# Designs tried in a protein design run: peptides against a protein of PDB entry 2AUS. Part 17

Target 1, 323 residues: chain A of PDB entry 2AUS
Amino acid sequence: ADIKREVIVKDDKAETNPKWGFPPDKRPIELHIQYGVINLDKPPGPTSHEVVAWIKRILNLEKAGHGGTLDPKVSGVLPVALERATRVVQALLPAGKEYVALMHLHGDVPEDKIRAVMKEFEGEIIQRPPLRSAVKRRLRTRKVYYIEILEIDGRDVLFRVGVEAGTYIRSLIHHIGLALGVGAHMAELRRTRSGPFKEDETLVTLHDLVDYYHFWKEDGIEEYIRKAIQPMEKAVEHLPKIWIKDSAVAAVAHGANLTVPGIVKLNAGIKKGDLVAIMTLKDELVALGKAMMSTQEMIERSKGIAVDVEKVFMPRDWYPKLW

## One batch from the design tools (peptide; made by RFdiffusion4, then SolubleMPNN)

Design b1_p9_6_s1
Fold by OpenDDE base, seed 3:
Parts: C-alpha cells; sequence; structure tokens
Structure b1_p9_6_s1 (fold): chain B 323 residues (1-323), chain A 9 residues (1-9)
C-alpha cells in the first residue's frame, strides 16, 4: 500500500460527465453500504467467519467476505467487504500485512543479541504453513519487509512486523527463538494492517457497528454508519490503477475486456500478469482484471486487450452504453 | 473457549 505509483496521462483532454456514476464520496447511504468495506477491529475469541456472520446480522446483509483470515485469538484489522463489494477481498488477500506481536523467550538473552538476530529475519524466510491452515502445507519463501522492536522487557519482546501475505508470525517467532538458542513462542498477536486498511480513524468495533446502525435506523442519523463503512475503492488503493474513458465504462461493466483506446491514464510499472483496478475518471471501481500488457505497451500501442476483466463491481446502468 | 457474540457486549 505504501508503493507510490506514478500516474501517466495518455489523454489529457478526457473529461467525465458529472451526472454519470456514483463517486465514492457521493453514494446514498444504502448504495454506500452495498459497495462498502468495514475496517473491523476483530475481537480476540471468534473466528473471522463468525465475525463476518455477525456483521451480516448487525447490518441486515445477505453477503459479506473478509480480506484475510485472522486466527480466533488474534485481534485487529479485518477488512470486511459487504454485499456487491464482497469480491473486492480478492485484492486484499495478496496484500501485505502488519502485526504487533509479543514474543516470549524461553531463556535469558542479552538485548543486543535479540536486536541483532531479529534484524537478520528481515528479508526472505522459509516457512511451512501450520496444520490448521487451509493452505497446502508446502515449504515456501515469504518476505519479511521490516521488523521494528518496540520494547524488550527481560524475556518479553514486543515488535512490529511487516510481512508478505500468508507469512505466519507464529512460525517466524519460533525460528527467531531457535536462532537465539533459547526457543520462543507467540504470546500475543494483533494485526495492525491489511494492505490499505490500518489502525486509524476508520477502525471500528462490532459494538460501534451496532450503535451506528441503531442511530441510522431508529434516530435517522446516517453520519456514523456512513463513516464506519469505507467505499470499496479503499480496498484497491494498493493496486496499480487504469483510468478509463466514460465511453468505455459501460462495456467493462458488462464484462468486456479493456482495450487500449479506452485508457485515459494509468499507473507506471504495470507488468503483464499483474492484478489491476479499472477505475473511472471519478475514481469509481469498475472492475478488477489481469494486465495483458505492461504500462509501456499500453502507452505505445493504439489497439489490443490491455486488461482481461475478471471481476466486475460497477452496475451496468451507472454509465450509458456508448458503443 | 471461543467467544460468543453475546460475550462481546
Amino acid sequence: as target 1 above (323 residues)
Amino acid sequence: SLVRYEDLF
């Protein structure tokens, strides 16, 4: 999510009709919910699936999905995509994660040695998924982006860690403990980030959702529930984006592949095979798809399939058919 | 034990 992507403009004269679509900040409350993502503070205890079921009950929803499982005992950032936005979780599953972890050492280790050894775990590590994981138990490399030691109190080490999706912090702590020669276990774990979702003013509890839904339904106050739900576009902030002409929006919303003439602007550094977000000029998410060209090819070519459209989000009627 | 929904409030 912290990767700054340059925006390359291909058509500087392209305008958008303000009467078409529903920009993320201008959706009626019901529509905002239908295209929403909650930055949930998952409590410790329940499964991520139970929490999703509770959100569906609280908000009277038919569908919801989460942006990556937290273990029952793990608290913190759980993005929950609602209704028509449910499939946007596909953008969040591969996204980097951050955690704050408490590691308990099984012996005394000098603080300087703790710091030195933990720094060696930044970079590529070999992990095997735990038995309880739905993921096939194969050895795999994962990236640790950073380790920040927050506090060392004797045998207790509080640290922040940024990791590639599907890195197991419990396994990381076990390996750190082995490298220290004393062994270690994970005492506590909180997820502080899932891609673009972090601990900020958008983080809400299940209790907040109950109260805010009540204020809306019984008192007519929509402000709280509106703020508690992020637009689905938040869930794609970390993806490379391609912005398209108004004339291309309806075709893509019908499931047509994006062709090069439809592109107005795009992020630099798109590679063939990348997951990309197709956006309107009003920053509305039209679809997710697989890039069939690089950024450079999309600039230089006059024709061809730029994006293989995999998941449409935008309704077919928000923009007129102009083909 | 798994926390139940009723035990969250």
Scores: peptide ipSAE 0.006, ipTM 0.495, DockQ to the pose 0.095
Fold by OpenDDE base, seed 4:
Structure b1_p9_6_s1 (fold): chain B 323 residues (1-323), chain A 9 residues (1-9)
Amino acid sequence: as target 1 above (323 residues)
Amino acid sequence: SLVRYEDLF
């Protein structure tokens, strides 16, 4: 999510009508909820599925989905996409994750050796998915982006770890323990980041959601529930973006593929096959799709399908048909 | 009826 992408402007004269759409910051509360994502602090104990079911009950929702399973015992950042935003979770599944983990060593190891060995686990690691995973149990590489040791207290090692999606921290700790020669296990695990969602002022508990929903429904105070729900656009911040003309929005919202003439600006470094977010000039998410061209091809070509639209989020009526 | 926190768990 921290990868800054250059923005290339293709049409510097393109304007947007302020009367069209609903920018993420200007949605009425009901509409904000319909296009919302909660940065939930998942408690330890329940499954991610149970927590989603509770959120649906608390907020009186028809549908919701989570941005990547946390094991029952694992707490922390669980993005929960609501209602019309539910399908945005697919943008979060491949996103990088950060955890704080407590590793317990099964023997005494000098601190210098702990630090040295843990540093060797930065980069590409070979993992086998656990037996309980729905994932085919093939050996696969995963990237460890960084390991930051926070504290060493005898046999207890507290560390922050940034990882590629589907890296198993329990397996990482097991391998670190083997490399240290004493063995180790995961004592505690908290997810501190899931793509653009992190531990910040937007992190809320199930308790907060109950209270905030109460304040809205019984007291007429929408402020708390509004702040507790992020716009769905937050869930795509880590994706490369393509911004489109107002005249193209309604067509894409109807499920038409994005053609090159509809592009106003785009991120650099888009490759054919990349998942991209199609945005309005007001930073509203129209759709997710597969890039059919590179950034360079989208600049140089006058015509053709730029994005194969896979998932529409925007309602068909937010922008007029201008064809 | 509003869902109470105590009724969730």
Scores: peptide ipSAE 0.006, ipTM 0.467, DockQ to the pose 0.861
Fold by OpenDDE base, seed 5:
Structure b1_p9_6_s1 (fold): chain B 323 residues (1-323), chain A 9 residues (1-9)
Amino acid sequence: as target 1 above (323 residues)
Amino acid sequence: SLVRYEDLF
């Protein structure tokens, strides 16, 4: 999510009609909810599925989905995509995660040795998925991006860890304990980040959602529920983006593939096969798709399929058909 | 009817 991507302009004369679409900051409250994502502070106890079911009841919704399972005992950042935005969670599943973990050691180890051994777990690690995972129990590699020790109190080690999606912190702690020679277990775990979603002013509880929905429905105050729900575009901030002409938007919204002439600007470093977000010039999410060209090929070519469109989000009527 | 937080647990 922290990768700054250069923006390459292909058509500097491309304008957008201010009468077309609904920019993320200008949606009526009902439409904002229909295209929303909640940065939920999941409490310990319930499953991620139970929490999604409760949000649907609180907000009177037909559909919702979460941006990556947290175990029942694990708290913290759970993105919950609402209604028409529900399928944006596919952009969050492969995103990096951060956790704060409490590791309990089963013997006494000098602090210098704890710090040295934990630093060796930065980089590529080999894991077996837990028995409770829906994933086949094959050995797999995962990246640990960083380990930051926050506190050491005797046998208790509090640390922050940035990891590739689907890294098991319980398994990491078990391997650290083996490398220290005394063994260890995971005492506590909180998720502090899921791609673009982190612990910030947008983090809300289930209690906050009950109160904020009440203020809107009974008192006519929409401000709180509006702030508690992020636009679906937040859920794609970490993806490479392609911005398209107004004349291409309705075609893509009907499920047509993006062709090279429709591109106004794009991020550097797109590779063939990458998941990309197709955006309007007003930063509205039109669709997610698979890049069929590199950034360089999209600049150099005058024609061809740039993106295979996999999932449309924008309604077909927000922009006129210009074909 | 608005769902109360107490009715969730």
Scores: peptide ipSAE 0.014, ipTM 0.586, DockQ to the pose 0.773
Fold by OpenDDE base, seed 1:
Structure b1_p9_6_s1 (fold): chain B 323 residues (1-323), chain A 9 residues (1-9)
Amino acid sequence: as target 1 above (323 residues)
Amino acid sequence: SLVRYEDLF
């Protein structure tokens, strides 16, 4: 689901001053941490909130937030946004998720029937949120993007599943078990993806973070902790982007809405009401906002409010006021 | 049981 978004250029002559801002690759370590997101391998046992509290303690941070709750028993990809980046998690909450799940069947079912029935659960499903969910207990539709059966061993079914945000895999497995006629439960669950965060070389444990912080503070080696923390811009890779002129950056950083003349380039397929990332020409996240125009309207119009700026991330002083 | 911080390290 890496939808390569087309980039439409409005101003091919727009240049950026290399002296302004702090590109994600060039942030001093302290600033990198202030605008960081950890791709955490959450261990089974603790709550997502406990893990965030531990990261704050390990890294001596005032603020952090997670990109979507994992149940205590669930391991795997938990994006943890740090300090000034903490609110970037709002971009990750609606993002698709992938899991690997072990389903245990309560009776014997032919493999062909398991495969056939599980394929019927691709697409739109009706779910009831569990009692322990902070979400209103209303029936809701959720999309299952794909189900990939990895292994079938008797009554144990290992599968990968891509789902819309807030799909409950435990409820999915329960419904699959009912459709099979024997019943089923979720034996194990791991989250393998949360939007742009996946199981890759950026995935780190809590233990890694302890060691890497120690290497930095005691030994002066920043390289490990630098690699363990992703720039906040990683947390918005899945969003449609609008790149703005250097002259517009400070205004947006002050909370001004983005107007059409400030746009240099933008992704195709932006609709009115979409969450968009406002970027500099150096791929720095300035703000998140609500699109007030489509991509087409932003191309065709010479003036007007393109984005209602909801959350500024960039400091006001990284770019000069040019108005 | 909640895993304690001290049990992770």
Scores: peptide ipSAE 0.008, ipTM 0.531, DockQ to the pose 0.101

Design b1_p9_6_s2 (from b1_p9_6 with R4K)
Fold by OpenDDE base, seed 3:
Structure b1_p9_6_s2 (fold): chain B 323 residues (1-323), chain A 9 residues (1-9)
Amino acid sequence: as target 1 above (323 residues)
Amino acid sequence: SLVKYEDLF
C-alpha cells in the first residue's frame, strides 16, 4: 500500500466530461453506501461473518463482504465492502497485513537475545498452514516485511509485524519461540493494517455505525455515516492503475476487455499477470482485471488487449456508449 | 425499523 507508483501519461490531451459518472467525493449518500467500504474495528469474540451480518442489519443492506478473515479472538482492521462494492474485497486478499501481537515466552530469555532472534525472522520464512485451514498443508514461503519490538516485559513481548498476505502470526511466534530455545505462544493479536486500510480516523466500531445510521435516518444528518463509509476506490489504492478515456468506460462497464487505444495514463511497473484497477479520469473504479501486457508493452503497442476484465463495478449507464 | 445496538448483542 505504501509503494508510490510513477504515473506515465500516454495521452496528455484526454479530457473528461464532468457530467458523466459519479466521482467518489460527489456521490449522493445512498450511492456512496452502494459503493462503500467500511474500515471496521472488529471486536474480539465474533467471527468476521457475524460482524458482516450485523453491518448488513445496521445499515439495511442486501450484500456485504470482508477483505480477509480475522479469527474470532482477533480484533482490529476488517475492511467490509458494501452492496455493489462487495467484490472489491478481491483486491484486499493479496494485500499486505500488519499486526500488533503479544508473544508469551515459556522461559526466561535475555532481552538482547530476544531482539537478535526476532530480527532474523525478517524476510522469507517457511510456514506450514494450521490443520483447521481449508488449504492443503503444503509448506510455503511467506515474507515478513518488518518486525518492530514495542515492549519487552519479562516473558511478554509486544511487537508490530508487517507480513505478506496469508502469513500466520501464530506460526511465526511458535517458530520464534523454538529459535529462542524456550518455546512461545500467541497471547493476543490485533490487525492494525489490511492494505490501504489502517488504524486512522476512518476506523469505526459497530456502535459508531448504529449511532451514525440513526443520526441519518431520524435526524437527517448524513455527515457521520458519510465519513464512516469509504469509497470503494480506497480498496484499490495499493493496486497498479490504468486510467481510460471516457469513450472506453461504457465498453469496460459492459465487460469488454480494455484495449491499448483506451489508455490515457498508467502506473509504471505493471507486469503481465498483475491484478490492475481500471479507473476513469475522475478516479472512479470501473473494473478489476488481469494485465495482459507490461507497462512498456501498453506504451509501445498501438493495439491489442491490455487488460482482461474480470470484475466490473461501475454501472453501465454512468457513461454513455460512444461506439 | 432502526436496529438499536441493544438488539445486536
Scores: peptide ipSAE 0.016, ipTM 0.604, DockQ to the pose 0.807
Fold by OpenDDE base, seed 1:
Structure b1_p9_6_s2 (fold): chain B 323 residues (1-323), chain A 9 residues (1-9)
Amino acid sequence: as target 1 above (323 residues)
Amino acid sequence: SLVKYEDLF
């Protein structure tokens, strides 16, 4: 999510009609909810699925989905996509994660040795998925992006860790404990980040959602529930983007592939096969798709399929059909 | 134990 992507402009004369679409900042509250994602502080205890079911009940929703499972005992950042935005969780599943973990060592180890050994776990690690994971039990490589030791108190090691999606912190701690020679276990775990979602002013509890829904329905105050729900576009901030002409929006919203002439601007560094977000010039998410060209090919070519459209989010009627 | 919904509020 922290990757600054250069924006390359192909058509500097492209304008957008302010009367078309619903920019994320201008959605009526009902529409904002239909295209929303909650940055939920998941409590410890319930499953991620139970929490999603509760959100659906609290907010009177037909559909919702979460951006990556947290174990029952794990708290913190759980993105929950709502209603029409439910499918946006597919963009969040592959996103990097950050955790704060408490590791308990089963013996005394000098602090310098703890620091040295934990630093060796930055980079590529081999993990075995836990028996309880829905993932095929195959050895797999995962990247640890960083380990930051926050505190060492005797046998207790508090640390922040940034990891590739589907890295098991419990397994990491077990291997650290083996490398230290004393063994270790995970005492506590909190997820502090899931792609673009972090611990910030947008983080809300289930209790907050109950109160904010009540304020809206009983008192007519929409401000709180509006702030508690992020636009679905937040869930794709970490993806490479392609911005399209107003004339291309309705076609893509109907499920047509994006062709090169429809591109106004795009991020640098798109590769063939990348998941990309197709955006309007008002930063509205039209669709997710697979890049069929690199950024360079999309710049140099005058025609061809740029993106194979896989997931449409925008309604067909937000932009006029201009073909 | 599953945390009950009632125990969250």
Scores: peptide ipSAE 0.018, ipTM 0.574, DockQ to the pose 0.101
Fold by OpenDDE base, seed 5:
Structure b1_p9_6_s2 (fold): chain B 323 residues (1-323), chain A 9 residues (1-9)
Amino acid sequence: as target 1 above (323 residues)
Amino acid sequence: SLVKYEDLF
């Protein structure tokens, strides 16, 4: 998520009509909810599915989905996409995750040895999915981006860890314990980040959502519920982006593939096969799709299919048909 | 504390 992406401009004269679309910061409250994502602080106890069902009841919604399962006992950052934004979870599932974990060692180990061995687990690790995982139990590699030891108190090790999506922290702690020669288990786990969603001022509880919905419905105060819900565009901040002409927006919103002439600007480093976000010049999410060209090919070519459009989010009527 | 559904209302 923290990869700074250069923006390459193809058409510096491209303008946008201010009367078309609904920019993320200018949506009426009902429309903001329909295209919203909650940065939920999931409590320990309930499943991620139960929490999504409760949010649907609290906010009187037909649809919602989560940006990656947390186990019942695990707390912290659970992105919940609402209504028309529900499908944006596809962008969050492959995103990197951060956790704070408490590891309990089954024997005494010198602190210098704990620090040395845990540093060796930065990089590529071999994991087997746990028995309770819906994933086939095949050996796989996963990247550990970083390990930061926060505290060591005797046999208790508190640490922050950044990992590739679908890395099992319980299995990581088990392997660290084996490498230390004493064994270890996961005592506590909290997720502190899921792609662009982190522990910040946007993190809200289920109780906050009950109160904020009540303030809106009974007192007419929209401010709290508006702040508690992020625009769906937040859920794609970590993706490479392609910004398109106003004349291309309605075609893409109807499910047409993005062609090279529709591109105004794009991020550097797009590869063929990458998941990309197609944006308006007002930073509205039109669609997610698969890049059919690199950034370089999209710059050099005058024609061809740039993006195979897989998921449309924008309504068909926000921009006029200009074809 | 386990947040139960009943504890939200």
Scores: peptide ipSAE 0.016, ipTM 0.583, DockQ to the pose 0.115
Fold by OpenDDE base, seed 4:
Structure b1_p9_6_s2 (fold): chain B 323 residues (1-323), chain A 9 residues (1-9)
Amino acid sequence: as target 1 above (323 residues)
Amino acid sequence: SLVKYEDLF
């Protein structure tokens, strides 16, 4: 998730009109909510769907969606996209995840052996989706990016783990336990990261949301609810970006494909078929789409479809129609 | 049982 992407400038003279659009930092509170994502601290107990339903009730919203299911017993980072931002959750589904897990061993194992065996689970692992998964129960590889042992207390092993999307930590712990020869189970699990969303000052509880909404509606204090909601652009930070001319924004906002002449700057390393975020020069999310060209092709070509626009987020009227 | 909203707070 922390892949720094180089930015290649194609048009160094491209300017943006400050009167057009609504930059993420300058949205009126109602508009900020309409294009918001909550970095929710999901409590243990409720389903991710129940929590989304409660957020809709608390904030008086018609629509919301979450950036990837947490099991009822699992707490922590659940991105909840609001209203017009609801569809941005699709950018978060494939994003890497981090967890802190408590593994309980079913027997005594020397600490050195625990450390050695857990280190072997970094990299590619073979998993079978659990029975309750809607995913076809085929064996699949998943990446474990890192395992960091935080604490070992006898049979209890607290560890941080960074994983590819759809890695099952319960299954990982089961396999670690088998490799240790004693067996193990997942005692506790917290998600500490979902792509760009992590445990930081933006993490809020359902209780915080109740209070902050009250302060806004009853006391006229918008500061708290404003801080509790992240701009939808946060939910695409981990994607490769293409920044477009002001003159191209309205067309893309109408659902037109992005053509090469509309590109001002872009990330390096875009491949054909990649999910990309189309941004304004003010870092506003216009749309998500599929790259039809590589970064190199988008630089070298004078014309053609650069991005097949799949999902528009920006309203059609934020930028003028300049065609 | 569905966790009630009132039981979360």
Scores: peptide ipSAE 0.000, ipTM 0.427, DockQ to the pose 0.114

Design b1_p9_6_s3 (from b1_p9_6 with R4S)
Fold by OpenDDE base, seed 4:
Structure b1_p9_6_s3 (fold): chain B 323 residues (1-323), chain A 9 residues (1-9)
Amino acid sequence: as target 1 above (323 residues)
Amino acid sequence: SLVSYEDLF
């Protein structure tokens, strides 16, 4: 999510009609909810599925989905995509994660040795998925982007860890404990980040959602529930983006592939096969798709399929058909 | 919270 992507402008004269679409900041509350993602503070205890079911009940929703399972005992950042945004969770599943973990050591280890050994676990690690994982139990590499020791209190080590999606912190802690020679276990785990979703002012509890929904429905106060729900576009901030002409939006919203003439601007460093977000010039998410060209090919070519559109989010009628 | 955690379930 922190990868700053350069924006290359292909058509500097492209304008957007302010009357078309619904920019993320200008959606009526009902529409905002229909295209929303909650940055939920998942409590410890319930499954991620139970929490999604509760959100659906609280907000009177037909559909919702989460941006990557947290174990029952794990708290913190669980993105929950609502209604028409539900499918945006696909963008969040592969996103990097951050956790704060409490590791309990099974013996006394000098602090200098703890620090030194934990530093060696930055980079590529070999993990086997746990038994409870539906993933094939083959050895696989995962990236540990960083380990930041926050506190060491005797046998308790509080640390922040940034990891590739599907890194198992429990397994990491087990291996750290083995490397320290005393063994260790995960005492506590909180997810502090899931891609673009962090512990910030957008983080809300289930209780907040109940109260905010009540304020809206009973008191007519929409401000709280509006702030508690992020636009679905938040869930794609970490993806490379392609911004398209107003004239291309309706076609893509109908499921047509994005062709090169429709591109106004795009992020640098798109490769063939990358998951990309197709955006309007008002930063509205039209669709997710697979890049069929690199950024360079999308600049140099005058024609061809730039993106194979996989999932449309935008309604077909937000922009006029201009073809 | 105006609603208890127990009232959610």
Scores: peptide ipSAE 0.006, ipTM 0.480, DockQ to the pose 0.320
Fold by OpenDDE base, seed 1:
Structure b1_p9_6_s3 (fold): chain B 323 residues (1-323), chain A 9 residues (1-9)
Amino acid sequence: as target 1 above (323 residues)
Amino acid sequence: SLVSYEDLF
């Protein structure tokens, strides 16, 4: 979401038929839910899997999945993709995360030294995954994008931190404590961002979802539940995009690879191997795939496979077969 | 304690 990507137009005359597809803002409520993602405020206590199971029960859903595990005691932004959108969470796993953390120091340290040492942890850090992680315990580099100290109260340090996906804040705090010479531990942690999902007007609780579902089912009021669920396209806002011709949509929806002639416009800076979102001209998500060309190659070439289609989201019948 | 669904409401 924060990466402003230039849009390069290849075909400025390409039009879209308004009768085809279902733009994110025009989906009937049932269809909106089928292609939805909740920006959930996960409470402290339950696991991310328990919370997903509760959402499925509350909203009477067959399938759902979360955009990256929060530990039981960690609260905040948990994207939960619904039904047909469930697999869009794969786009959120590699996305940057932001947290607010409370670090407790095990000794007294001057505030100037706290600030100086924490600033040194911006950039690349070496981490070891914790024992409880399903991730193989190998040393790995992770990027800390920024550290913002919010408050220092004696031994308690409240800070905001932006990190690469899979950075362990508990391990970061442990290393900060070692660098300060007194030791430290993570007292509290809240996730304030997961890629395009942040603390904003779209953030909802489990209680909100219960109430809003009842208002829809009992009172016929869909407004609240509609607002509580984001379109699946929100979950790919942080990805580079390729917009395709109406004539290419049905082929891609059937699992065909995107070829260069199907491209209308695309973001700058796509590299070979990047995860990209294939979009209609109405900003509907057709599929996720792997870029087989750079942006430059997609501009210069007249033919070839531009994207290897890995996951289709759009139904096969939203656009006609034009081949 | 594992928070149950019933413990949320």
Scores: peptide ipSAE 0.007, ipTM 0.562, DockQ to the pose 0.104
Fold by OpenDDE base, seed 3:
Structure b1_p9_6_s3 (fold): chain B 323 residues (1-323), chain A 9 residues (1-9)
Amino acid sequence: as target 1 above (323 residues)
Amino acid sequence: SLVSYEDLF
């Protein structure tokens, strides 16, 4: 999410019709919910699946999905994509995560040594995925982006950690404890970020959702429930983007691959094989797809498949067929 | 999934 991406313009004369589509901030409340993502503060206790089931019940939804499992005991940022947006969670699965963790040491260690050893865990670490992981239990490298020690109180170490997706903080703490020579365990864990979703004014509880839904349904006040639900486009902010011509939108919305002539602007640094968000010029998410070209190839080439479209989000009728 | 300590050994 913190990666700044340059925007390269291919067609500086490309205009968009303001009457076409539904920009994120201009969706009627029902449509906003249908294309929404909740930045949920998951309580400790329930599973992420139970929480999703509760959200579906609270908001009277048929479909929802979460942006990466939090354990029962783990609280904090759980993106929950709603209805038509449900599949946008696929963009959040590979996204970096941040946690605040309390590590309890099994022996006394000087603070200077704690700080020194924990700093050595910044960068690449080897982890074994746990048994219940859908990932094959092979040793794998994961990146720790940063470790920030917040507090050291005797044997208790409170720290912030930014990690690659599927880094296990419990395993990290275990390895830190081994490196300290005394052992350690994870006492507490809270997820503070999941890609573009963080602890901010968009973070809402299950209780908030109950109240806000009642305010809408009983009192006719949509403001709270509207604010509690982010547009699905939020869930792709961390991805490299390709913005397309209005004339290309309907084709992509029908599941056609994006071709080079359809590109108006794009982020720098796209590589072949990257997950990319295909956007309208009004920053509406059309689809997710796999880049078939680099940014440079998309600039230099006049033709060819730029993106293999994997998941369409935009309805087929938001933009006219211009082919 | 944060797996329990028991699921790591």
Scores: peptide ipSAE 0.000, ipTM 0.428, DockQ to the pose 0.026; fails the geometry check
Fold by OpenDDE base, seed 5:
Structure b1_p9_6_s3 (fold): chain B 323 residues (1-323), chain A 9 residues (1-9)
Amino acid sequence: as target 1 above (323 residues)
Amino acid sequence: SLVSYEDLF
């Protein structure tokens, strides 16, 4: 999520009609909810699926989905995509995660040795998925991006860890305990980040959602529920983006692949096979797709399929057909 | 519970 991406302009004369579309900041409240994502503080106790079912009941929704399972005992950042935005969770599944973990050691270890050994776990680690994982129990590599020790109190080690998607913190703590020679277990775990979603002013509880929905429905106050729901475009902030002409938007919204002439600007460093977000010039999410060209090929070529469109989000009528 | 425990394993 923290990768700064340069923006390369192909067509500096491309303008957008202000009468077309619904920019993320200008959606009516009902439309904002239909294209929304909640940055939920999941409580410990319930499953991620139970929490999604409760949100659907609270907000009177037909469908919702979460951006990556948290175990029942694990609290913190759970992105919940609503209604028409439900499938945007596919952009969040591969995103990096951050946790704060409490590790309990099964013996006394000098603090200097704890710090030295935990630093050796930054980088590539070999993991076996736990027995409770639907994932086949094959050995796999995962990246640990960073480990930050927050506190050491005797046998208790509080630390922040940034990891590749599908890294098991319980398994990491077990391996750290083995390397220390005394053994260890995970006492507590909280997720503090899931891609672009973090602990910030957008983090809300289930109780907040009950109150904010009541203020809207009974008192006519939209402000609280509007702030509690992020636009679906938040869920793709970490992806490389391609911005398209107004004349290309309706075609892509009908499921047509993006061709090179439709590109106005794009991020640097797109590779063939990357998941990319197709955006309007008003920063509206049109679709997710697979890059069929690199950034360089999209600049140099005059024609061809730039993106294979996998999932459309934008309604077909927000922009006129200009073909 | 509308979600079976089996969908988590």
Scores: peptide ipSAE 0.005, ipTM 0.427, DockQ to the pose 0.052

